# Designs tried in a protein design run: peptides against a protein of PDB entry 2YKT. Part 197

Target 1, 231 residues: chain A of PDB entry 2YKT
Amino acid sequence: SRSEEMHRLTENVYKTIMEQFNPSLRNFIAMGKNYEKALAGVTYAAKGYFDALVKMGELASESQGSKELGDVLFQMAEVHRQIQNQLEEMLKSFHNELLTQLEQKVELDSRYLSAALKKYQTEQRSKGDALDKCQAELKKLRKKSQGSKNPQKYSDKELQYIDAISNKQGELENYVSDGYKTALTEERRRFCFLVEKQCAVAKNSAAYHSKGKELLAQKLPLWQQACADPS

## One batch from the design tools (peptide; made by RFdiffusion4, then SolubleMPNN)

Design b2_p25_4_s3 (from b2_p25_4, 16 letters changed)
Fold by OpenDDE base, seed 1:
Formats: sequence, C-alpha cells, structure tokens
Structure b2_p25_4_s3 (fold): chain B 231 residues (1-231), chain A 25 residues (1-25)
Amino acid sequence: as target 1 above (231 residues)
Amino acid sequence: MDKFLEEQFKKLQEFLEEMRQKVAE
C-alpha cells in the first residue's frame, strides 16, 4: 500500500542516518583529528626550521660583508611567524568550531534519532493497528450479515465502519507522509550543519592563505633583490 | 542545533516513557 511504502521510506531515512551518516561522521571527525595533528606537527617542524634560519640571520648580522642579509633572513623568519599565527588560528577554529561540536553532537544525535524512530514506529503502528481492527470488524460484520435472515439490520453499522476505515486510512497516510517529511528534514539539518561548520573552516582557511600570499608577495621582491643589490 | 537536539531528545524520552507506561497497563 501507499502508506506501507512511505513507512518503509521513512524508516530507511532514519536508518540511513544512524547506520551510514553517523558512522561516517565519526570517521570524518577522526580523520579531522589526524589532520589537525599533522598540521600541528608541521607547525612544530616549521618553527625549528625558521628558528635555525634566525640563527643564520644572526651570523649574517655579525659578519663584515653580509650584515644586510641578516635583516633579510630575520624578515623571512618573521613573515613565517605571522603565517604560522594565522595557521594556528585556523586550527583553533577547526578544532573548536567543527571537530569538537561534531563530536559532542554525534552521540547525542544517535540517541535522539533512535528515539525519534521509535516514536514514529510506535505511533504508526498504533494507527495501523486501529485501521486493521476496523477492517477486521467490518469483515466480521459482513459475514454476519450474509448469514442473517435480516441483513438490513447491519447496514447502518457497516456504513459506520466504512467511514471509520476511510478516515483512519487517511489519517495513517497523512501521518506517514508527515513522518517522511520530518525524517528528510532531520537528514537535511545534519548535512546543513556539516556544511555550515565547514564553511566556517573554509573562511578561516581562506584568511590564512590570503595573509600568507600577501605577506610573501610583498616581501619576496625585496628578498630577491638583497643579494643583487646590497645596501 | 545543540539546544534544539537536546530539547527534542528530552521530549522524545518523555514520550517513550509515556508509551512504555501505556503498554504496561
């Protein structure tokens, strides 16, 4: 029946979220944490590299013939520091605005969805059972009427059951339809939330990349000139 | 979304408890 088909679709939406989306989201969070760790590692390693660069700059500054190059090397290290600061801000956002929030929600959401599905199933079954009962009663009534010497006695009651069945069928269909809509909305909300959080990360990432590009673009010509045109 | 989910979760839990009681009766 139409209602049965819609019911199956509704259940499948919830099951898809619970059995596919949520586990995938957990994996996504795990991969995000790995990514964060790797980026933190990059930051640490980069610090060591540019600290060493600063030492080279110090040596240049103490030299007789390369003093001006010391400033260049210091600038290179400073630009890197600024870029790394932007990266750290991006990482903070990545952790706090995406990973932490997703992690907190995924467990709660699993329980929520389970309860929501259970609620839907319970009410759907209740309405279905009520409909089935009316149908069964009508069938019994018709059998009685066929065996009766006075079938007209049951005519009014038969009409009442027919009306009741029609109404209950409509109610069931509407409920299941609404349930499906609700389920789809639940699914959409979760994807939208993910998209929104990822957008925030993207904005911060863009800021990081932009700042890095700007700083390097500004200074690189100066650095390139330093060897060719000593001050 | 967190507040929404928490609130809805609570409502659902209450509903389920009510249904359990009805079934037990």
Scores: peptide ipSAE 0.017, ipTM 0.433, DockQ to the pose 0.020; fails the geometry check
Fold by OpenDDE base, seed 4:
Structure b2_p25_4_s3 (fold): chain B 231 residues (1-231), chain A 25 residues (1-25)
Amino acid sequence: as target 1 above (231 residues)
Amino acid sequence: MDKFLEEQFKKLQEFLEEMRQKVAE
């Protein structure tokens, strides 16, 4: 029946969230943590590289013929430091605003969804059982009527059961329909939450990229001219 | 169920399924 199909769909939505979405989200969080660690590693490695660049700048500053290039090298290292500072800020946001919050949500969600599904199932079953009972009673009544010398005696009661069945069928269909809508809304809410948090990350990432672009664009022409200038 | 709602929920379901698949990949 249509109601049975929709019921199945409703249950499948809840099950999909619990068995597919949430585990995948946990994996996403784990991958995010790995990514964070890698980026932190980049920051650390970059520090070493640009510290070494500073050393080269010091040597240039001590030279007779390349003294001005020392300042250039120092500036390059300083710009990098500023870019890396921005990256660190982005990483903090990534951790605090995305990973931590998603982790908190996914841990709380399992119990909630289980309860929600159980509630739906219980009520759906209750309504279904009531319907089945009425249908069974109608069937019994019809059997009695067929064996009776006075079938008209049961006509009114038959009509009552028919009406009851119709009403209960409608109620069941409506309930299942609402349940399906609710389930889909729950699923959408979770995806929306993910999207929103990822948008925040994107914003912070954009700030990082923008700062880097700005700083480099400002200084790069100066650096490029340094070697062309007469000592 | 209203035909309009049915259509909307069908579309939503399809969209969500697509998203689920992407997450699972």
Scores: peptide ipSAE 0.012, ipTM 0.383, DockQ to the pose 0.054; fails the geometry check
Fold by OpenDDE base, seed 2:
Structure b2_p25_4_s3 (fold): chain B 231 residues (1-231), chain A 25 residues (1-25)
Amino acid sequence: as target 1 above (231 residues)
Amino acid sequence: MDKFLEEQFKKLQEFLEEMRQKVAE
C-alpha cells in the first residue's frame, strides 16, 4: 500500500543518516583533524626555516658590504611571521568552528536519531495494529451477519466499523506522510549544518590567503630591487 | 576579500538561505 511504501521510505531516510551520513561525517572530522595536524607541522617547520633566515640577516647586518640586505632578510622573516599568525587564526577557526562543532553534533545525533526512529516506529505500528484490529472485527461481523436470520440487526455496527476503518486509515497515512517529511527535514538540516560550517572555514581561509598575498605583494618589489641597487 | 570570492560567497549564502526556507516548509 501507499502507506507501507512511505513507511519504508521514512525508515530508509533515518537509516541513511545513521548508517551512511553520520559515519561519513565522523570520517570527515577525523580527516580534518589529520589535516589540522599536518598544517600545524608545516607551521612549526616554517618557523625553523625563517628563524634561520633571521640568522642570515644578522650576519648580513654585520657585514661591510651587505648591511642593507640584512634589513631585507629581516623583513622577509617578519612578513612570514605575520602570514603565519594569519594561518594560526584560520586553524583556530577550522578547529573551533568546524571540527569541534561537528564532533559535538554527530555524537549527540546517534542517540537522538535512534530515539526518533523508535518513536516513529512505535507509533506507526500502534496505528497500524489498531487499523488491522478494526478490519478484523468488521470481517467477523460480516460473517455473523451472513449466518444470521436477521442481517439487518448488524447494519449499524457494520457502518460504525467502516467509518472507523476509514478514519484510522486516514490517520495512519497522514502520520506516515508527516513522518517522511520530518525525516527528510532532519536529513537536510544536517547537510545544511555541514555546509554552513564549511562556509565559515572557507571565509577564514580566504582571509588567510588574501592577507598573505597582500603582505608579499607589498614587499616583494622592494626585495627584488635590493640586490640591483648600488651600495 | 577578492571580488570574485565575495560574489561566490554571496551566491552560496543565497543558496543556503533557499535551502533553509525549504526545510522550514
Scores: peptide ipSAE 0.008, ipTM 0.441, DockQ to the pose 0.059; fails the geometry check
Fold by OpenDDE base, seed 5:
Structure b2_p25_4_s3 (fold): chain B 231 residues (1-231), chain A 25 residues (1-25)
Amino acid sequence: as target 1 above (231 residues)
Amino acid sequence: MDKFLEEQFKKLQEFLEEMRQKVAE
């Protein structure tokens, strides 16, 4: 029947979220944490490298013939510091606005979806059983009427059961239909949340890359000319 | 789709909160 088919579809949506989406999301979060850790490592290593560059700049500043190159090296380190600040902001957003929030939601979601599915199944079964009961009673009544010398006395009851069956059938179909729409909405909401959080990360990442590009584009020509200048 | 989802989210909000509370117990 239509209601049975739609019921199966509804259950399949919940199963897809629970068995496919949520596990994949957990993996995504795990990979994100690994990525974050690697980026933190890069940040730390870069700091050491550019701190060493500052030291070279200090030595140049102490020299008689290379003082101006000291300033260049300091500028290089300063640009790195500014780029690093943007990266740190991006990483903070990545952690707090994406990973943490996704982790909180996926943890709650497993329990929530199980309960939601169970509630839907229980109510669907209850409505189905009530419909089946009415259909069975109508069948019994018709058999009784066929064996009676006065079948007309059962006419009113027959009409009542027919009406009840029609109403219960409609109620079941509506309930399952609403359930299916709800399930699809739940699925879409989860994807939308992921997309929105990833968009926020993308915006922060864009800011980081833009700032770096701007700073380097401004300074690089000056740095390249530094060695050509007379001492 | 957006209009449909908006309506469904509104209708579903109370149900979702109820279910979350039950799970939190």
Scores: peptide ipSAE 0.014, ipTM 0.413, DockQ to the pose 0.024; fails the geometry check

Design b2_p25_4_s4 (from b2_p25_4, 16 letters changed)
Fold by OpenDDE base, seed 4:
Structure b2_p25_4_s4 (fold): chain B 231 residues (1-231), chain A 25 residues (1-25)
Amino acid sequence: as target 1 above (231 residues)
Amino acid sequence: MDAFLEQAQADLQAFLEQMKANVAA
């Protein structure tokens, strides 16, 4: 029947979220944590590298003939420090605005979806059973009427059961249809949440890259000229 | 810079096409 098919579709949506989407999202979060860890490692390694560059700048500043190159080396280190600070800010945002929030959502969602599906199944079954009962009672009534010397005695009750069956059938169909729409909305909401969080990450990443590009573009010509100009 | 952006766009397009093909299979 139409209602049975729609019921199967509804259950399949919930099952897809619970058995495919949520596990995949957990894996996505795990991969995100690995990515964060790697970038944090880059930041730490960069600190050591540019600290060593500062040391080279100190040596230049102590020289008699290369003092101005000391300032250049310090500027190089400082610009990269600023770039690394922007990366750290991006990582904090990545952690707090995406990973943590997704982790919280996926943990709560497993219990929520299980309960939602069970509630839907229980109500769907209840409505179905009520319909089946009315149909069975109508069938019994018709059998009694056929065996009776006065069939007109049962005519009003027969009409009542027919109306009840029609109403219950319509109610069941509407409930299952609404259930399917609700399930699809739940699925879409989860994908939209992921997309929105990734958009935030993308914006922060764009800001990081833009700032780094601007800083380097401003300073690089000056640094390139430093060796051409005698002290 | 232009060559880099063009290559990046080409790579992205190729990736998207591959993903579409995988989903359709």
Scores: peptide ipSAE 0.025, ipTM 0.495, DockQ to the pose 0.106
Fold by OpenDDE base, seed 3:
Structure b2_p25_4_s4 (fold): chain B 231 residues (1-231), chain A 25 residues (1-25)
Amino acid sequence: as target 1 above (231 residues)
Amino acid sequence: MDAFLEQAQADLQAFLEQMKANVAA
């Protein structure tokens, strides 16, 4: 029946969230943590590299013919340190605003969705059982009427059962339809949450890249001409 | 962005001064 098909679709939406979306989201969070760790590793490695660059700058400053290049090397190291500081800030935001929030949500959602599905199933079954009971009673009544010498005695009750069946059928269909809409809304809400959190990451990333670009653009011309200038 | 650049420039200047002092010592 139409109601049975919609019921199946509703259950499938909840199952898809629980069995596909939530596990995939957990994996996404895990991959995010790995990415964060790798970027932290980049920051650490960068520190070592630019600290070594500072040492080269010190040597240049101590030389007789390359003193001015010492300042250039120091500037290069410091500018990149500033860029790395911005990366660290972005990583903190990535952790606190995306990963932590997704992790908290996915753990809560498992219990919530299970309860929501069970509630829907219980109520759907209750309405279905009530409908089946009325249909069975009508069938029983019609059998009694056919065997009776006075069928008119049962006519009013038959009409009452027909009306009850019609009302219960409509109620069941509406309930299942609303259930399906609710399930789809729950699914959409989860995807929207992910999109919104990823938008925040994108904004932070854009800010990081912009700051780095601007800072380098200001200094790079000066550095590029340093070797062409006499000491 | 402007505030960042200003602060970065200030930090850079402070760092350069520190490095010069370290080399001189």
Scores: peptide ipSAE 0.179, ipTM 0.775, DockQ to the pose 0.013
Fold by OpenDDE base, seed 5:
Structure b2_p25_4_s4 (fold): chain B 231 residues (1-231), chain A 25 residues (1-25)
Amino acid sequence: as target 1 above (231 residues)
Amino acid sequence: MDAFLEQAQADLQAFLEQMKANVAA
């Protein structure tokens, strides 16, 4: 029946969230944490590299013929340090605005969805059982009427059961329909939340790249000219 | 963006001054 099909679809939506979406989201969070760790490692490695560059700048500053190049090397190191600081800020937002919030939600979601599904199933079954009972009673009444010398005696009661069945069928269909819409809304809400949080991360990432680009664009021409302009 | 660049320039200048001081020491 239409109601049975919609019921199956409703249950499948909840099952898909619980068995496919949530595990995939947990994996996504785990991969995000790995990515964060790797980027933190980049920041640490960069520090060592640019500290070594500073040392080269010190040597240049101590030289007789390359003193001005010392300042250039210092600037190069510092600019890249600033870029790495921006990366750390981006990572902080990545952690706090995406990973932490997703982790909190996915942890709570299993219990919530289980309860929601159970509630739906309980009410759906209750309505279904009530309908089945009325149908069974009507069938019994019709059997009695067929065996009776006065079938007209049961006509009013038969009409009452028919009306009750019609009403209960309509109620069940409406309930299942609403349940399906609710389930789809729950699924959509989870995807929307992921999209929104990823957008926030993307904005922060864009800001990081923009700041780095601007800073390098200002300094790079000066650095490129340094060897051609001895002082 | 302007505030960032201004701060970055200030930080750079401070760093350069510190490096010069270190070399002189």
Scores: peptide ipSAE 0.187, ipTM 0.781, DockQ to the pose 0.013
Fold by OpenDDE base, seed 2:
Structure b2_p25_4_s4 (fold): chain B 231 residues (1-231), chain A 25 residues (1-25)
Amino acid sequence: as target 1 above (231 residues)
Amino acid sequence: MDAFLEQAQADLQAFLEQMKANVAA
């Protein structure tokens, strides 16, 4: 029946969220944590590299003929340090605004969805059982009427059951239809939440890249000229 | 964005001053 099909579709949506979406989201969070760790590693490695660059700048500053290049090397190291600081800020946002929030949501969601599905199933079954009962009673009444010498005696009751069945069928159909819409809305809400959080990450990433680009664009011409003008 | 650049410039200047002081020491 149409109602049975809609019921199956509704259950499948909930199952898809619980068995596909949520596990995939957990994996996504795990991969995000790995990515964060790797970027933290980059920051640490960068510090060592630019500290070594500072050492080269110190040597230049101690030289008789390359003192001005010492300042250039110091500036190079410092600008990159600033870029790395911006990366760290971005990582904090990545952690706090995406990973932590997703982790909290996915943990709570499993219980919520299970309860929601159970509630739907219980009510759907209740309505279905009520319908089946009315259908069974009508069948019994018809059997009694067929065996009776006065079938007209049961005509009013038969009409009442027919009307009740029609109403209960309609109620069941509406309920499962609404249930399906609700389930789809729940699914969409979860994807939208993910998209919104990724938009925040993208915004922060864009800001990081922009700041780095601006700093380098400002200083690079100066650094490129340093060797052309021997003091 | 302007505030960031200003702060970055200030930090850079402070760093350079520190480095110069270290070399002179």
Scores: peptide ipSAE 0.174, ipTM 0.768, DockQ to the pose 0.013

Design b2_p25_5_s1 (from b2_p25_5, 16 letters changed)
Fold by OpenDDE base, seed 4:
Structure b2_p25_5_s1 (fold): chain B 231 residues (1-231), chain A 25 residues (1-25)
Amino acid sequence: as target 1 above (231 residues)
Amino acid sequence: SSAEEELEKKIQELKEEIQKLAAAA
């Protein structure tokens, strides 16, 4: 029936979220954590490299003939520090605004969806059973009427069952239809949330790249000229 | 930067589109 098909579709949406979307989202979060860890590793390695560069700058500053190159090397390290600070801000956003929030949601969502599906199934079954009962009672009434010497005695009751069946069938169809719309909305909401969080990450990433490009573009000509200048 | 502004504009457009679609659903 139309209601049975719609019921199947509704259950399939919930099952898809629970069995496909949520596990995939957990994997996405795990991959995000791996990416964060790798970036933290890059940060640590970069610190060692630029600390060593500072040491070279110190040696230049102690020299009589290369003192100005010491300042250049320090500026290079300082620009790195500023870029690193921007990266750290991006990583904080990545962690706090994406990973943490997704992790919190996905953990709660399994229980929520299970409860929502169970509620829907229970109510759907209840309405279906009530309809079946009315149909069965009407059938019994008709059998009694056919065997009776006074069939008119049952006419009013038959009409009542017919009306009840019609109403219950309509209610079931509407409930299942609304259930399907609700399920689709739940699915869409989850994808929308992911997209919105990724947009925030993308914005912060853009800021990081922009700041780095700006700082390097401003200073690089000065650094390139330093070796051409007399001591 | 101009590129950042363009990206921010696209992000805003996408957010607005998502909200419209969500409201219609």
Scores: peptide ipSAE 0.009, ipTM 0.399, DockQ to the pose 0.050
Fold by OpenDDE base, seed 1:
Structure b2_p25_5_s1 (fold): chain B 231 residues (1-231), chain A 25 residues (1-25)
Amino acid sequence: as target 1 above (231 residues)
Amino acid sequence: SSAEEELEKKIQELKEEIQKLAAAA
């Protein structure tokens, strides 16, 4: 029946969230942590590289003919430090605003969804059972009427059961329909939350890239000319 | 967090509702 099909669809939405979305989200969080770790590793490795560059700048500053190039090398290292600081800020946001929040939410969500699904199933079954009972009683009544010498005595009661069945059928259909809408809303809410958190990450990432581009664009022409300038 | 507390509250409410439904059945 239409009601049964919609019931299956409703259950499938909840099951998809619990069995597909939430596990995938846990994996996403894990991959995010790996990515964070790798970026932290890049930051650490970069520090060593630019510390070595500073050492080269010190040597240039101690030279007789290359002192100005020492300042250039120091500026290069400093600009990199500023870019890395911006990256670290982005990573903190990535960790605190995305990963931690998703991790906390997904842990509680399994329990919530299980309870929500169980509530829906319990009520759906209750309504279905009530409908089935009325249908069974009508069938029994009709059987009694067919075997009776006075079928008319059952006519009013038959009408009452028919009305009750109609009402209960409508109620069940409405409940399942509302349940399906609710389930879809729950699913959408979870995807929207993920999108919103990723938007925040994207904004922070954009700020990082913008700052880096700005700093390098400002200084690079100066650095490129340094070797052409008289010492 | 406040969000976690709210979610836990909702979980508890749902559990209570399930119990009520089960008792009425």
Scores: peptide ipSAE 0.022, ipTM 0.561, DockQ to the pose 0.025
Fold by OpenDDE base, seed 5:
Structure b2_p25_5_s1 (fold): chain B 231 residues (1-231), chain A 25 residues (1-25)
Amino acid sequence: as target 1 above (231 residues)
Amino acid sequence: SSAEEELEKKIQELKEEIQKLAAAA
């Protein structure tokens, strides 16, 4: 029936969130933590590299014929320090605004969805059972009427059961339909939250890349010219 | 957090409603 089909669809939405979305989201969070750790490692390794570059700049500054190249090497290291600071800011946002918030929601979501699904199933079954009972009583009444010498005696009662069945059928269909809409809304809300948090990360990432591009584009022509200029 | 508290409250409300429905069925 239409109501049975919509009921199956409703249950499948909840099951899809519980069995597919939430596990995938947990994996996404785990991969995010791995990525964060790797980027932190990059930041640390970069510090060592550019600290060594500063040392080369110090040596140039102490030389007789390469003093100006010392300043260039210092500028190169400083620009990269500023780029790394922007990366650290982005990572902070990535952790606090995306990973932590998703982790908190996923932890509670299994319990919430289980309770929501169970509530829906309980009420759906209750309405279904009430409908089945009315249908069974109508069937019994019709059997009595067929065996009676006065079938007209049961006509009014038959109409009452027909009306009750029609009303209960409509109520069940409406309830299941609303349940399906609710389930789809719950699914959409979870995707929307992920998208919104990822947008925040994307904005911060764009700021990081923009800052790096601007700083390097500004300085690179100067650095490229440095070896052509006399001391 | 406030969000966690709200979700926990909603979970509790749903559990209570389930119990009421189960008792009436």
Scores: peptide ipSAE 0.023, ipTM 0.557, DockQ to the pose 0.025
Fold by OpenDDE base, seed 2:
Structure b2_p25_5_s1 (fold): chain B 231 residues (1-231), chain A 25 residues (1-25)
Amino acid sequence: as target 1 above (231 residues)
Amino acid sequence: SSAEEELEKKIQELKEEIQKLAAAA
């Protein structure tokens, strides 16, 4: 029936969220944590490299013929520090605004969805059982009427069951339809949340890349000319 | 978080509704 089909569709939505979306989201979070760790590793390694560059700048500054190149090397290291600070801000956002929030939600969501599905199933079954009962009683009444010498005495009661069946059928169909819409809304809400959090990450990533480009574009011409200038 | 608390409340509400439905059935 239409109601049975819609019921199966509703259950499948919840099943898809619980068995496909949420596990995939957990994997996404795990991959994000790995990515974060790798970027933190890059940060650490880069610090060592540019600290060593500062040392080279110190040596240049102590020289008689290369003193100005010391300042250039210091500037290179400083620009890197500023870029790295921006990366760290991006990573903080990535962690706090995406990973942590997704992790918190996905754990609670499993329980929520289970409860929501169970509630839907319980109510759907209750309405279905009530309908089935009325249908069964109507069948019994019709059998009794058929065996009676005065079938007209059952006509009013038959009409009452017919009306009750019609009403319960409509109620069940509406409930299942609303349940399906609710389930689809729940699914969409989860995807929207992911998209919104990813947008926040994208904004912070854009800021990181922009800052790096800006700083390097500003200083690189100066650094490129440093060796051509007389000491 | 406030979001977690809200979700937990919803879970509890759903559980209570399930219990009511089960008792009425």
Scores: peptide ipSAE 0.026, ipTM 0.614, DockQ to the pose 0.026

